# Ledger of designs, part 125: peptides against a protein of PDB entry 6IDX

Target 1, 380 residues: chain A of PDB entry 6IDX
Amino acid sequence: KELAKLSADVTFATEFINMDGIIVLTRLVESGTKLLSHYSEMLAFTLTAFLELMDHGIVSWDMVSITFIKQIAGYVSQPMVDVSILQRSLAILESMVLNSQSLYQKIAEEITVGQLISHLQVSNQEIQTYAIALINALFLKAPEDKRQDMANAFAQKHLRSIILNHVIRGNRPIKTEMAHQLYVLQVLTFNLLEERMMTKMDPNDQAQRDIIFELRRIAFDAESDPSNAPGSGTEKRKAMYTKDYKMLGFTNHINPAMDFTQTPPGMLALDNMLYLAKVHQDTYIRIVLENSSREDKHECPFGRSAIELTKMLCEILQVGELPNEGRNDYHPMFFTHDRAFEELFGICIQLLNKTWKEMRATAEDFNKVMQVVREQITRA

## One batch from the design tools (peptide; made by RFdiffusion4, then SolubleMPNN)

Design b2_p16_3_s4 (from b2_p16_3, 6 letters changed)
Fold by OpenDDE base, seed 4:
Structure b2_p16_3_s4 (fold): chain B 380 residues (1-380), chain A 16 residues (1-16)
Amino acid sequence: as target 1 above (380 residues)
Amino acid sequence: SLQDKLDSVAAKLRAK
């Protein structure tokens, strides 16, 4: 206990480390020997002293043995561990993951996100916070393949559901530390959109062009005579599609693929448009047809608006930025749906279309409408 | 014991 308190002092820590004191602490953990009176309390203070000593940055985290890692991981993965041991073990694992890629690899082999999710189902918000912190550390340090797997896995649906039900909808106020970890998790989740945000459309990729064609089909062919079979490459059909792409509000209505070559938002805008068209088809068709029927120059250019809105949402949500230690602003909505970004886009595009009408905007007012919409989104 | 080693290290540090 006194050692744990003294270990916070850098002068004491330096001398203790120079006397191989930290090696003695690691060996205490490695031994796993429950033979000592008050073992749990002594172990809790040992782990505290170890953390405080390591926080001085005098000793590399890579000094720890695989046996030590397995013991600490064991305290997290085993049921019925003392809360004080569990808390410190989660903190040690977090620090290990954050400070060493080698330790991350070893820890990722010893623990699963599923085991950490079990620690979210408790009433102790501190344990919940440390469990999310370790999940965030693992997510941050994961290779891109593993990060995507962590995000797409059934584990994420389960994680979001448990966070929503046991943390966000809990009968307890969210503390600043928990709010920060929820913010970090949100940022790390949105950073998965960065690849699509920075992916340029290839105008020569037929599969990507077929998505744009599908947007046209959903908007205009769903109510129109089946006589316009997609097969006849006639100049009349190309001219018809150019009209349709103009009515969809693409900037390049001759070759809409060119509108998706700007990064950001690149292909992410097309993903959002396709999601809206498939999942919220009635809303999509309504927005497109409402604007396509206008001859008064007050038509809202859907295609351009969708692209610029996607870019704006990426800017507001700071897609591609690392989490900041001083922030704790998270959106509970993002824990309610698997496709929360696309759903947010679907809400915001309706808001944009409404705002455009209310302002009686023309194409010249576009930037002014976008500014008003930005203010509306950031105040909500 | 490992405890005796910790106590010895702690005692040495207090003596400085």
Scores: peptide ipSAE 0.007, ipTM 0.447, DockQ to the pose 0.020
Fold by OpenDDE base, seed 5:
Structure b2_p16_3_s4 (fold): chain B 380 residues (1-380), chain A 16 residues (1-16)
Amino acid sequence: as target 1 above (380 residues)
Amino acid sequence: SLQDKLDSVAAKLRAK
């Protein structure tokens, strides 16, 4: 207990480390000897002293043994562990993951996100915070190939549901530390959109062109019998499609694929448009047809608006940026839906369309409308 | 014991 308190002092820490004191603490953990009276209390103070000593940055985290890692991981994975030991064990694992890629690899083999989810179902907010912090650390340090797997595990309705129900909708105020970890988790989740945001459309890719054609089909052919296969009618059909792409509000009416060559938002804008068209078909058709029937220059260009809105949402959500220290602004909405970004897009595109009408905007007012919409989104 | 070693280190640190 006294050692744990004194370990916060840098002078004491330096002298203690110089006396190989930290090695003695690690060996105490490694021994796993439950035979001592007050073992749990002693272990909790040992882990506290270890954390405080390591926080001085005098000793590399790489000094820890695999046996130490396994013991700490064991305290997180075992049921009915003392809360004080569990909290410190989560914090140690987080620090190990953040400070060493080699320790990350070892820890990622010993601990699953599923085991950490169990620590979110408790009434202790500190345990919940450290559990999310460790999930965030693992997510941040994961190789790109494994990030998608972790995201899929997060997208598994379970983690989001548990966070929503046990953390966000808990009967207690969210502390700053928890709010920060929720922010970090949100940022890391949105960073998965970066690939699509930076993917340029290939105008020669037929599969990508077929998506644009599907957007046209859903908007204009939804009432036409499926028997009207897009027949071979050459020039009149190209002219017809050019008209349809103009009515869809693409900038390039001849080749709408060119509108998706700019990154950001690249293909992510097309993904959002397709999601809206398939999942919210009535909303999509309404927006498109309401603007396509206008001859008064007050048409809201859906295609252009969708692209620029997607870009703006990426900027607001800081897609591709690392989490910043001291930020705690998280959006509970993103824990309510599997496709929360696309749902946000669907809400915001309706807001944009409404704002466009209210402003009686023309194509020249486009940037002004986007600025007003940005202010509306950031205040909500 | 490990505890005796810790106590010894702690005692040395208190003596400084």
Scores: peptide ipSAE 0.009, ipTM 0.432, DockQ to the pose 0.020
Fold by OpenDDE base, seed 2:
Structure b2_p16_3_s4 (fold): chain B 380 residues (1-380), chain A 16 residues (1-16)
Amino acid sequence: as target 1 above (380 residues)
Amino acid sequence: SLQDKLDSVAAKLRAK
């Protein structure tokens, strides 16, 4: 107990480490010797002293043995009654993952996100916070290939539902530390959108062009009287498509694929449009037709608006940026749906359309509308 | 024992 308290002092820590004191603490953990009276209390103070000593950065985390890692992982994976040991074990695992890629690999073999989810179902918010912190560390340090697999796993869907039900919708106020970990998890989840955000459309890729054509089909062919025989020559068909792409509000009416060559938001904007058109078809059709039937200069250009809104949402959500230690702002909505970004886009594009109408905007007011929409999104 | 080593380290730290 006194050692754990004194270990916070850098002068004491330096002297204790110089006396091989930290090696003695690691060996106590490695031995697993349950035969001592007050073993649990002794172990809790040993783990506290170990953390405080390691926080000085005097000793590399790579000094820990595989036996030590297995013991600490054992305290997290085994049903234990001692909350104090569990809390310190989660914190040690987090620190090991954050400070060493070699330790990350070893820890990722000993524990799963599924095992950590059990620690979210408890009434102790401190345990919940350390469990999410360790999940965030594992997610941050995961190789890029494994990160996408982790995000798609049933464990992540289950994780979001457990966080929503046991943390966010809990009868207890969320502390700053928990809010920060929820923010970190949100940022790490949205960083998976970076690849699509930075993917340029190839204007020569027929499969990508067929998606744009599908957007046109969903908007206009649902109302097309079957009487317009497909027999109008290739030029009339091209001219018809140019008109349709203008009504869809693309900047390049001849080749809308060119509007998706700018990164950000690249292909992510097209993904959002297609999601809206397929999942919220009535909303999509309504937005497009309400603007395409206007003979006045007050048409909201859907295609341009969707691209710029996607870019704006990426900026607001800081897609591709690392989590900031000073931030604790998270959106509960992102824990409610698997495709929460596309759902957010669907809400925000309706808000944009409404704001455009209320402002009686023209194409010249586009940037002013986008600024008002940004302020509305960031205040909600 | 490991405890004897800890006690020895603690005794040395108390003697400083």
Scores: peptide ipSAE 0.007, ipTM 0.430, DockQ to the pose 0.019
Fold by OpenDDE base, seed 3:
Structure b2_p16_3_s4 (fold): chain B 380 residues (1-380), chain A 16 residues (1-16)
Amino acid sequence: as target 1 above (380 residues)
Amino acid sequence: SLQDKLDSVAAKLRAK
């Protein structure tokens, strides 16, 4: 206990480390010897002193043995561990993951996100906070392939559900530390969109062009009696498509693929449009047809609006940026759905279309409408 | 001295 308190002092820490004191602490953990009276209390103070000593940055985290890692991981993965030991073990694992890629690899073999989810199903907010912090550390330090797997896993849907039900909707105030970890998890989740946001459409890629054609099909051919398949020649079809792409509100009516060559938002805008068209088809068709039938110059250009809205949402959510220290602004909505970004897009595109109508906007007012919509989204 | 306290703590940690 006295050692743990004194270890917070840099002068004491330096002297203690110079005396190989930290090696003695690691060996106490490695021994796993439960035969001592007050073992749990002694171990809790040992782990506290170890953390405080390591926080000075004098000793590399790479000094720890695989036996030490296995003991600490064991305190997290085993049932019925003392809360004081569990808390410190989670904090040690977090620090190991954050400070060493070699330790990350070893820890990722010993523990799973599924095991950490069990520590969210408790009434202790400190344990919940450290469990999310460790999940965030593992997610941040994971290779890109493993990050995508973590994001797509059923474990992530379950994780979001558990966070929503046991943390966010808990009968207790969210502390600043927990709010920060929820913010970090949100940022790391949205950073998975960066690749798509920075992906330019290739105007020569037929598969990507087929998605744009599918947007046209859903909007205009779903209500068309299939009997009027225009058997007219290839040129009449091209002219017809140019008209349809104008009605969809693309900037380039001849080649809509060119509208997705600008990054950001690149292909992410097309992903959002396709999601809206497939998941919220009635809403999509309504928005497109309401604007396509207008001849009064008050049509809201859906394609242009969807691209600029996607870009705006990426800016608001800071997609591609690392989590900032001291930020604690998380949105509970993003824990309610697995496609939360696309659902947010679907809400915001309806808001944009409404705001456009209310303002009686024309194409010249486009930037003014976007500013009003930005203010509405950021105040909500 | 601070050293004597450290030595005492180190000795107590080694004895356990």
Scores: peptide ipSAE 0.000, ipTM 0.385, DockQ to the pose 0.019

Design b2_p16_4_s1 (from b2_p16_4, 8 letters changed)
Fold by OpenDDE base, seed 4:
Structure b2_p16_4_s1 (fold): chain B 380 residues (1-380), chain A 16 residues (1-16)
Amino acid sequence: as target 1 above (380 residues)
Amino acid sequence: MDERFQEVAERFARSL
């Protein structure tokens, strides 16, 4: 107890570390001594002293043994652990993950996100906060391949559902620390869009061109069987498609693929358009046909609008940026749906289309409409 | 799940 309190002092910490005191603490935990397990309070103070000593940055986290990691991970994976031990164990694991890539690899083998989700189902907001913090640390330090695996729809769906039901919709006010961890999780989740945001369309890729063709088909030929992909259309059919791509509001109505070569938003804009067309088909068709039937120069160009809106949403959500320690702003909406970004796009494209009509905008007003829509989205 | 998203999305869209 006194050691744990004194370990917060840098002068004491320096002297204690110089006396190999930290090695003694690690060995006490590593020994798994039935004595420490019987005295949960003594273990909790040992872990506190260890954490406080390490937080001074005097000793490298790489000094930690695999046996120590397994003991700490064991306390997190055990269903019946003292809350004080669990809290400190989560904090130690977070610090290990954040400070050492070698420790991250070892911890990621010992702990699953599923085990951490169980600690979100408790009434203790501190435990919930440390559990999310450790999840966030694991996401942040995961290599790209594992980050995508952690993004696996089921784990994320379950995590979002648990956070929504047990944290956000909980009967307790969300503390600043929890709000920060929810913000971090939101940022890290949106950063998974970065790859698609930075992926240029290849105008020579037939599969990508077929998506644009499918957007045309859904808008104008909704009753046509997709199996009747018109083969090598005659020049007359090519001219028809050029008209349809103009009606869809692409900037390059001859080769719409060129509109997706700009990054950001790259292919992410096409993904959003396809999602809208497939999941919200009636909304998509309505937006396209309403604007395509206008001959008054007040048509809202859907294709251009969808691209620029996707880019705008990426800018607003800071896609590709690291989370800032000073921020705690999170949107509960993003915890309600698996495809929350695409659904947000679907809302915002309707808002854009409405705002365009209300402003009686023309193609010359495009940037003004986008600025108004940006202000509307950022104030919500 | 869709109804809950729609409710939150409608709240968001009403705050717009």
Scores: peptide ipSAE 0.015, ipTM 0.427, DockQ to the pose 0.021
Fold by OpenDDE base, seed 3:
Structure b2_p16_4_s1 (fold): chain B 380 residues (1-380), chain A 16 residues (1-16)
Amino acid sequence: as target 1 above (380 residues)
Amino acid sequence: MDERFQEVAERFARSL
């Protein structure tokens, strides 16, 4: 107890570390599994002193043994662990993951996100906070090839649903620390969109061009089987498609692929349009046909609007930025759906289309409409 | 101050 309190002092920490005191604490945890479990308070103070000593940054986290990691991971994986030991064990694992890539690899082998979900199903918000903090650390330190697996584990209706039901909709007010961890998780989730946001469309890629053609098909050929994709379209069909792409509101109605060569938002805008067209087909068709039937210059250009809206949403959500320690602004709505960004796009494109009509906007008013829509989204 | 920290560290080391 006195050691744990004094370990927060940098002068004491320096002297204690110089006496190999931290090595003694690690050996106690390594050897103590059964005997220290009977002295939960002593173990909790040992783990506190270890954390406080390591937080001074005097000793590398790489000094810890695999036996120590397995002991700490064991406390997190055990169903009947003391709350004070569990909290400190989660915090130690978080610090290990954040400070060492070699420790991340070892911890990722010993602990699954599924085991951490059990610590979200409790009434203790502090345990929930430390569990989300460790999930965030594992997500942040995951190699790029594994980030999508972690995202899929988050998008697993289970983790999202558990956070929504047991944390966000819990009977307790959300503390600042939990709000920060929810913000971090939100930022890390939206950073998965960065690749698509920075991917330029290749105008020569037929598969990407087929997506634009599918948008046209869904809007104008609702009864046409996609298997009847016309081969080498006659000049009359090419001229017809130019009209359809104008009606879709693309800036380049001759070659709509050129509208997706600018990054941001690149291919992410096309992904959003395709999601809207497939998942919310009635909404998509309504927006396109309502504007395509206008001859009064008050048509809302869907294609241009969808691209600029996708870019605006990426700017508002700070896609590609690292989480900031001073921010606690999370949006509960992003925990309600697996494709939360695309669903937000689907809501905001309807808001844009409504605002365009209410303003009686023309193509010259486009930037004014976008500014009004930005203010509406940022105040919601 | 240093003597007190050393005494606490030594007391801890002896309690192990």
Scores: peptide ipSAE 0.008, ipTM 0.359, DockQ to the pose 0.021
Fold by OpenDDE base, seed 1:
Structure b2_p16_4_s1 (fold): chain B 380 residues (1-380), chain A 16 residues (1-16)
Amino acid sequence: as target 1 above (380 residues)
Amino acid sequence: MDERFQEVAERFARSL
């Protein structure tokens, strides 16, 4: 207890570390002594002293043994552990993951996100906060290949649902620390879109061109069997498709693939358009047909609007940026759906189409409409 | 500081 209190002082910490005091603390935890398990308070103060000593940055986290990591991970993985030990163990693991890539690798082998999810199903918001903080640390330090696997994992869908039901919709006000961790998790989740946002369309890739053709088919040929994919279309078919791509509001009516060569938003805009067309087909068809049936200069160019809206949403959500320590603004909506970004796009494209009509906009007003839509999205 | 440190460190070492 006194050691834990004094360890917050840098002068005491320096002298204690110089006397190998931190090695003694680590060995106590490593020994797993039945004594420490019987004296939960003593263990909790030992872990507090260790954390406070390490927070001075005098000692490298890489000095920590695998036995120590396993012991701390063991406290987190146990179904029944003292709350005070659990809190400190989660905080130690978070600090280890954040400060050392070598420790991240070892911890990622000992602890699963599934084990941390159990600590979200509790009434204690502090335990929930430390559990999300450790999940965020593991997500932040994960290599790019593992981040994508985490994105597609049942664990993330389950995690989202548990956070929504047990944290966000809980009977307690969200504290600032929890709001920050929810913000961090949101930022890290949207950073998974960065690859697609920075992927240029290859105009020569037939599979990518077939997606654009599918957008045309869904909009104009909704009753026609997809098996009528044009082979070598006659010049009349190419001219017909150029008209359809104009009605879809692409900038390049001859080769819409060229509209997706700019990054950001690259292929992410095409993914959003395809998602809207497949999942919200009636909404997609309505938006396209309401503009394609106009003979006036007041047509909303859907293709151009979808690309610029995707870019705008990436800018608003700061896709590809690291989370800021001072921010605590999270959106509960992003925890309601697995494809929350695509659903947000589907809401915002309807808002854009409405705003375009209300403003009686022309193609010259495009940037002005986008600015009004940006203000509407950021105030919602 | 040193005397209190030694006393806490010695008490800690004796509690092991």
Scores: peptide ipSAE 0.007, ipTM 0.355, DockQ to the pose 0.020
Fold by OpenDDE base, seed 5:
Formats: C-alpha cells, sequence, structure tokens
Structure b2_p16_4_s1 (fold): chain B 380 residues (1-380), chain A 16 residues (1-16)
C-alpha cells in the first residue's frame, strides 16, 4: 500500500528502480505465490506499484518475463478475479502491447478478444474501459494481415453487439475515458477501409469491370426479360452501354472504370455502390431511375456523386489517420451494423440526392451540393 | 436490415 502510493513519486521511483525494486515486484508476481492470490489486496497493491513505477518510463517494458505475462494474462482469463487485480492486469497488458511488439506477440498468444468480451458484460465501466483499451491496443499493434481477420471475425461482430448493448446502451453515463476508447475502436475499424480507399481500379481487370456492368444490370435490366437482349451488333451494344453509364452518372461514359482510378477513394467507392445496389436495391434503382429519366439538366449524377461522397466520408471519418488522444467523439450508429460505413454511405447518398433536388442543382452546382451535404453530415 | 440501424439512420437523417 505505501509502496503503491510512493511509486507515483518520480524521486522515489528512481531510487526504488535503482535498488532493483521493480525486479522484486515482477518476481513476486512471477512466483504465483498462493499467498498473493489469497491476499488479493496485496497483489492489487503490487500491480499498482508496478504500473506506477513503469509509467515513469525509466524501465523498458521489454524487461518483463514471459512468466510475468502469463501470470497477468491468467488474471484476465480467470472468471472470478478481484476487480482491482483485473483492472491493473488489463492496464499492464495494454501497456505491454503498446510499448513492445515482442510483448504484443506473446500477449496475442495468451489472450483472445473473445476472453476480453466477458469483461464488457459487467456493470463496472472502468473494467469495460480497460478491456476495450486492451482490445484497441491489440488491434493497433496487430500485423496488417491479422487486422482484417480480427475485424471480420465473429469476435468483432459479437464485440460490436456487446459494446452497443452493455456499454453504449448501458444504464450509466459514458465517461470521457470510455468515450475515448470507443472513438479509438471506431478509428481503428475505419482504417481497415484504407487499403480499398487507396486501391486503384485496373481498367483492364475484367472482374472489376463486371462489377460496373452489374451496377448497370441492376439499374436497367432487373425488370427486362433476359430474352429481349437485342442481338444488335457490338457497336450498338457499346453505344447502349455508354448511354447507360451516362444515365448512371459516371464521368467517363465510355469507360467508367477510369472514374475509380483516382485514390482516394479508389475501389472503396465501387464497393459502396455495389453494396447499395445489392443490399438496398430498391433505393439504388429509385435514385438511378429518378435521375436517368430527367431531361431538364437537374439530374444528380449518381456515379460521380457516389465517388465524391465516398471520398468525403473518408475525410470526415479520417480514414487512415491514427487515433488522437484528445478525442472522444464516437458514433453509436457504427456499433449498430457490421457494414456501418456502407450503410452510412447509403444514408448519405439519399441525403445528397434529396439536397440536390431541394437546391434544384445542375452539374455546375455539384461542388456546392457536396459542401452543403458535408455540413449536414458533420452537424448530425 | 437491423431495425435498430434503420432507426438510428432515420434519426440521423432527420437531424440532418
Amino acid sequence: as target 1 above (380 residues)
Amino acid sequence: MDERFQEVAERFARSL
């Protein structure tokens, strides 16, 4: 107890560390002494003193043994652990993950996100905060190949639902620390879009071109009996598709693939358009056909609008940026759906189409409409 | 569609 209190003092910490005091604390934890486990208060103070000493940055986290890691991970994985031990153990694991890639690798073998989800189902918001903080640390430090797997995993879908139901919709006000961790989790989740945002379409890739053709098919051929494919020559077919791509509002009516060569938003815009067309087909068809039937130059160019909106959403959500320690602005909406970005796109494209009509916009007003839509999205 | 997402989406779209 006195050691834990004194360990917050940098002068004491320096002297205690110089006396190998931190090594003594680590060995006490490593020994797994049934005494420390039976005296939860002593262990809690030991872990507190260890954290306070390490927070001075005098000692590298790389000094920590694998035995120590396993003991701390053991406290987090146990179903019945003292709250004070659990909090300190989560904080120690977070600090280890954040400060050392070598410790991250070892911790990622001992702890799963699934185990941490159990700590979100408690009424203690501080435990919930430390659990999300550790999840965020693991997500941040994960290799790029593993981040996508972590995000797509059942654990992430379950994590999202648990956070929504037990944290966001909980009976308690969200504290600043929890709001920050929810913000961090959102940023890290949206950063998975960066690859697609920076992926240029290859105009020669047939599979990517088939997606654009599928957008045309869904918009214009969904009611047409496939038997009425006019046996018209290749040129009439190309001219037909050029008209369809114009009605879809692509900038390049001849080769819409060229509209997706700009990064950002690259292929992410095409992913959003395809998602809208498949998941919200009635909304997609309505937007496209309503604008394609206009002869008054007040048509909203869907393809161009979808690309620029995707780019705008990436800018608003700061896709590819690291979390800022000073921010706590999380959006509960993003915890309600697995494809939250694509669903947000689907809402915002309808807003854009509405705003375009209300403004009686033409192609010359495009940037003004986009600015109004940006202001609307950022105020919501 | 999760009705809860739609509700939040509609609330968002109404706040816009």
Scores: peptide ipSAE 0.009, ipTM 0.390, DockQ to the pose 0.021

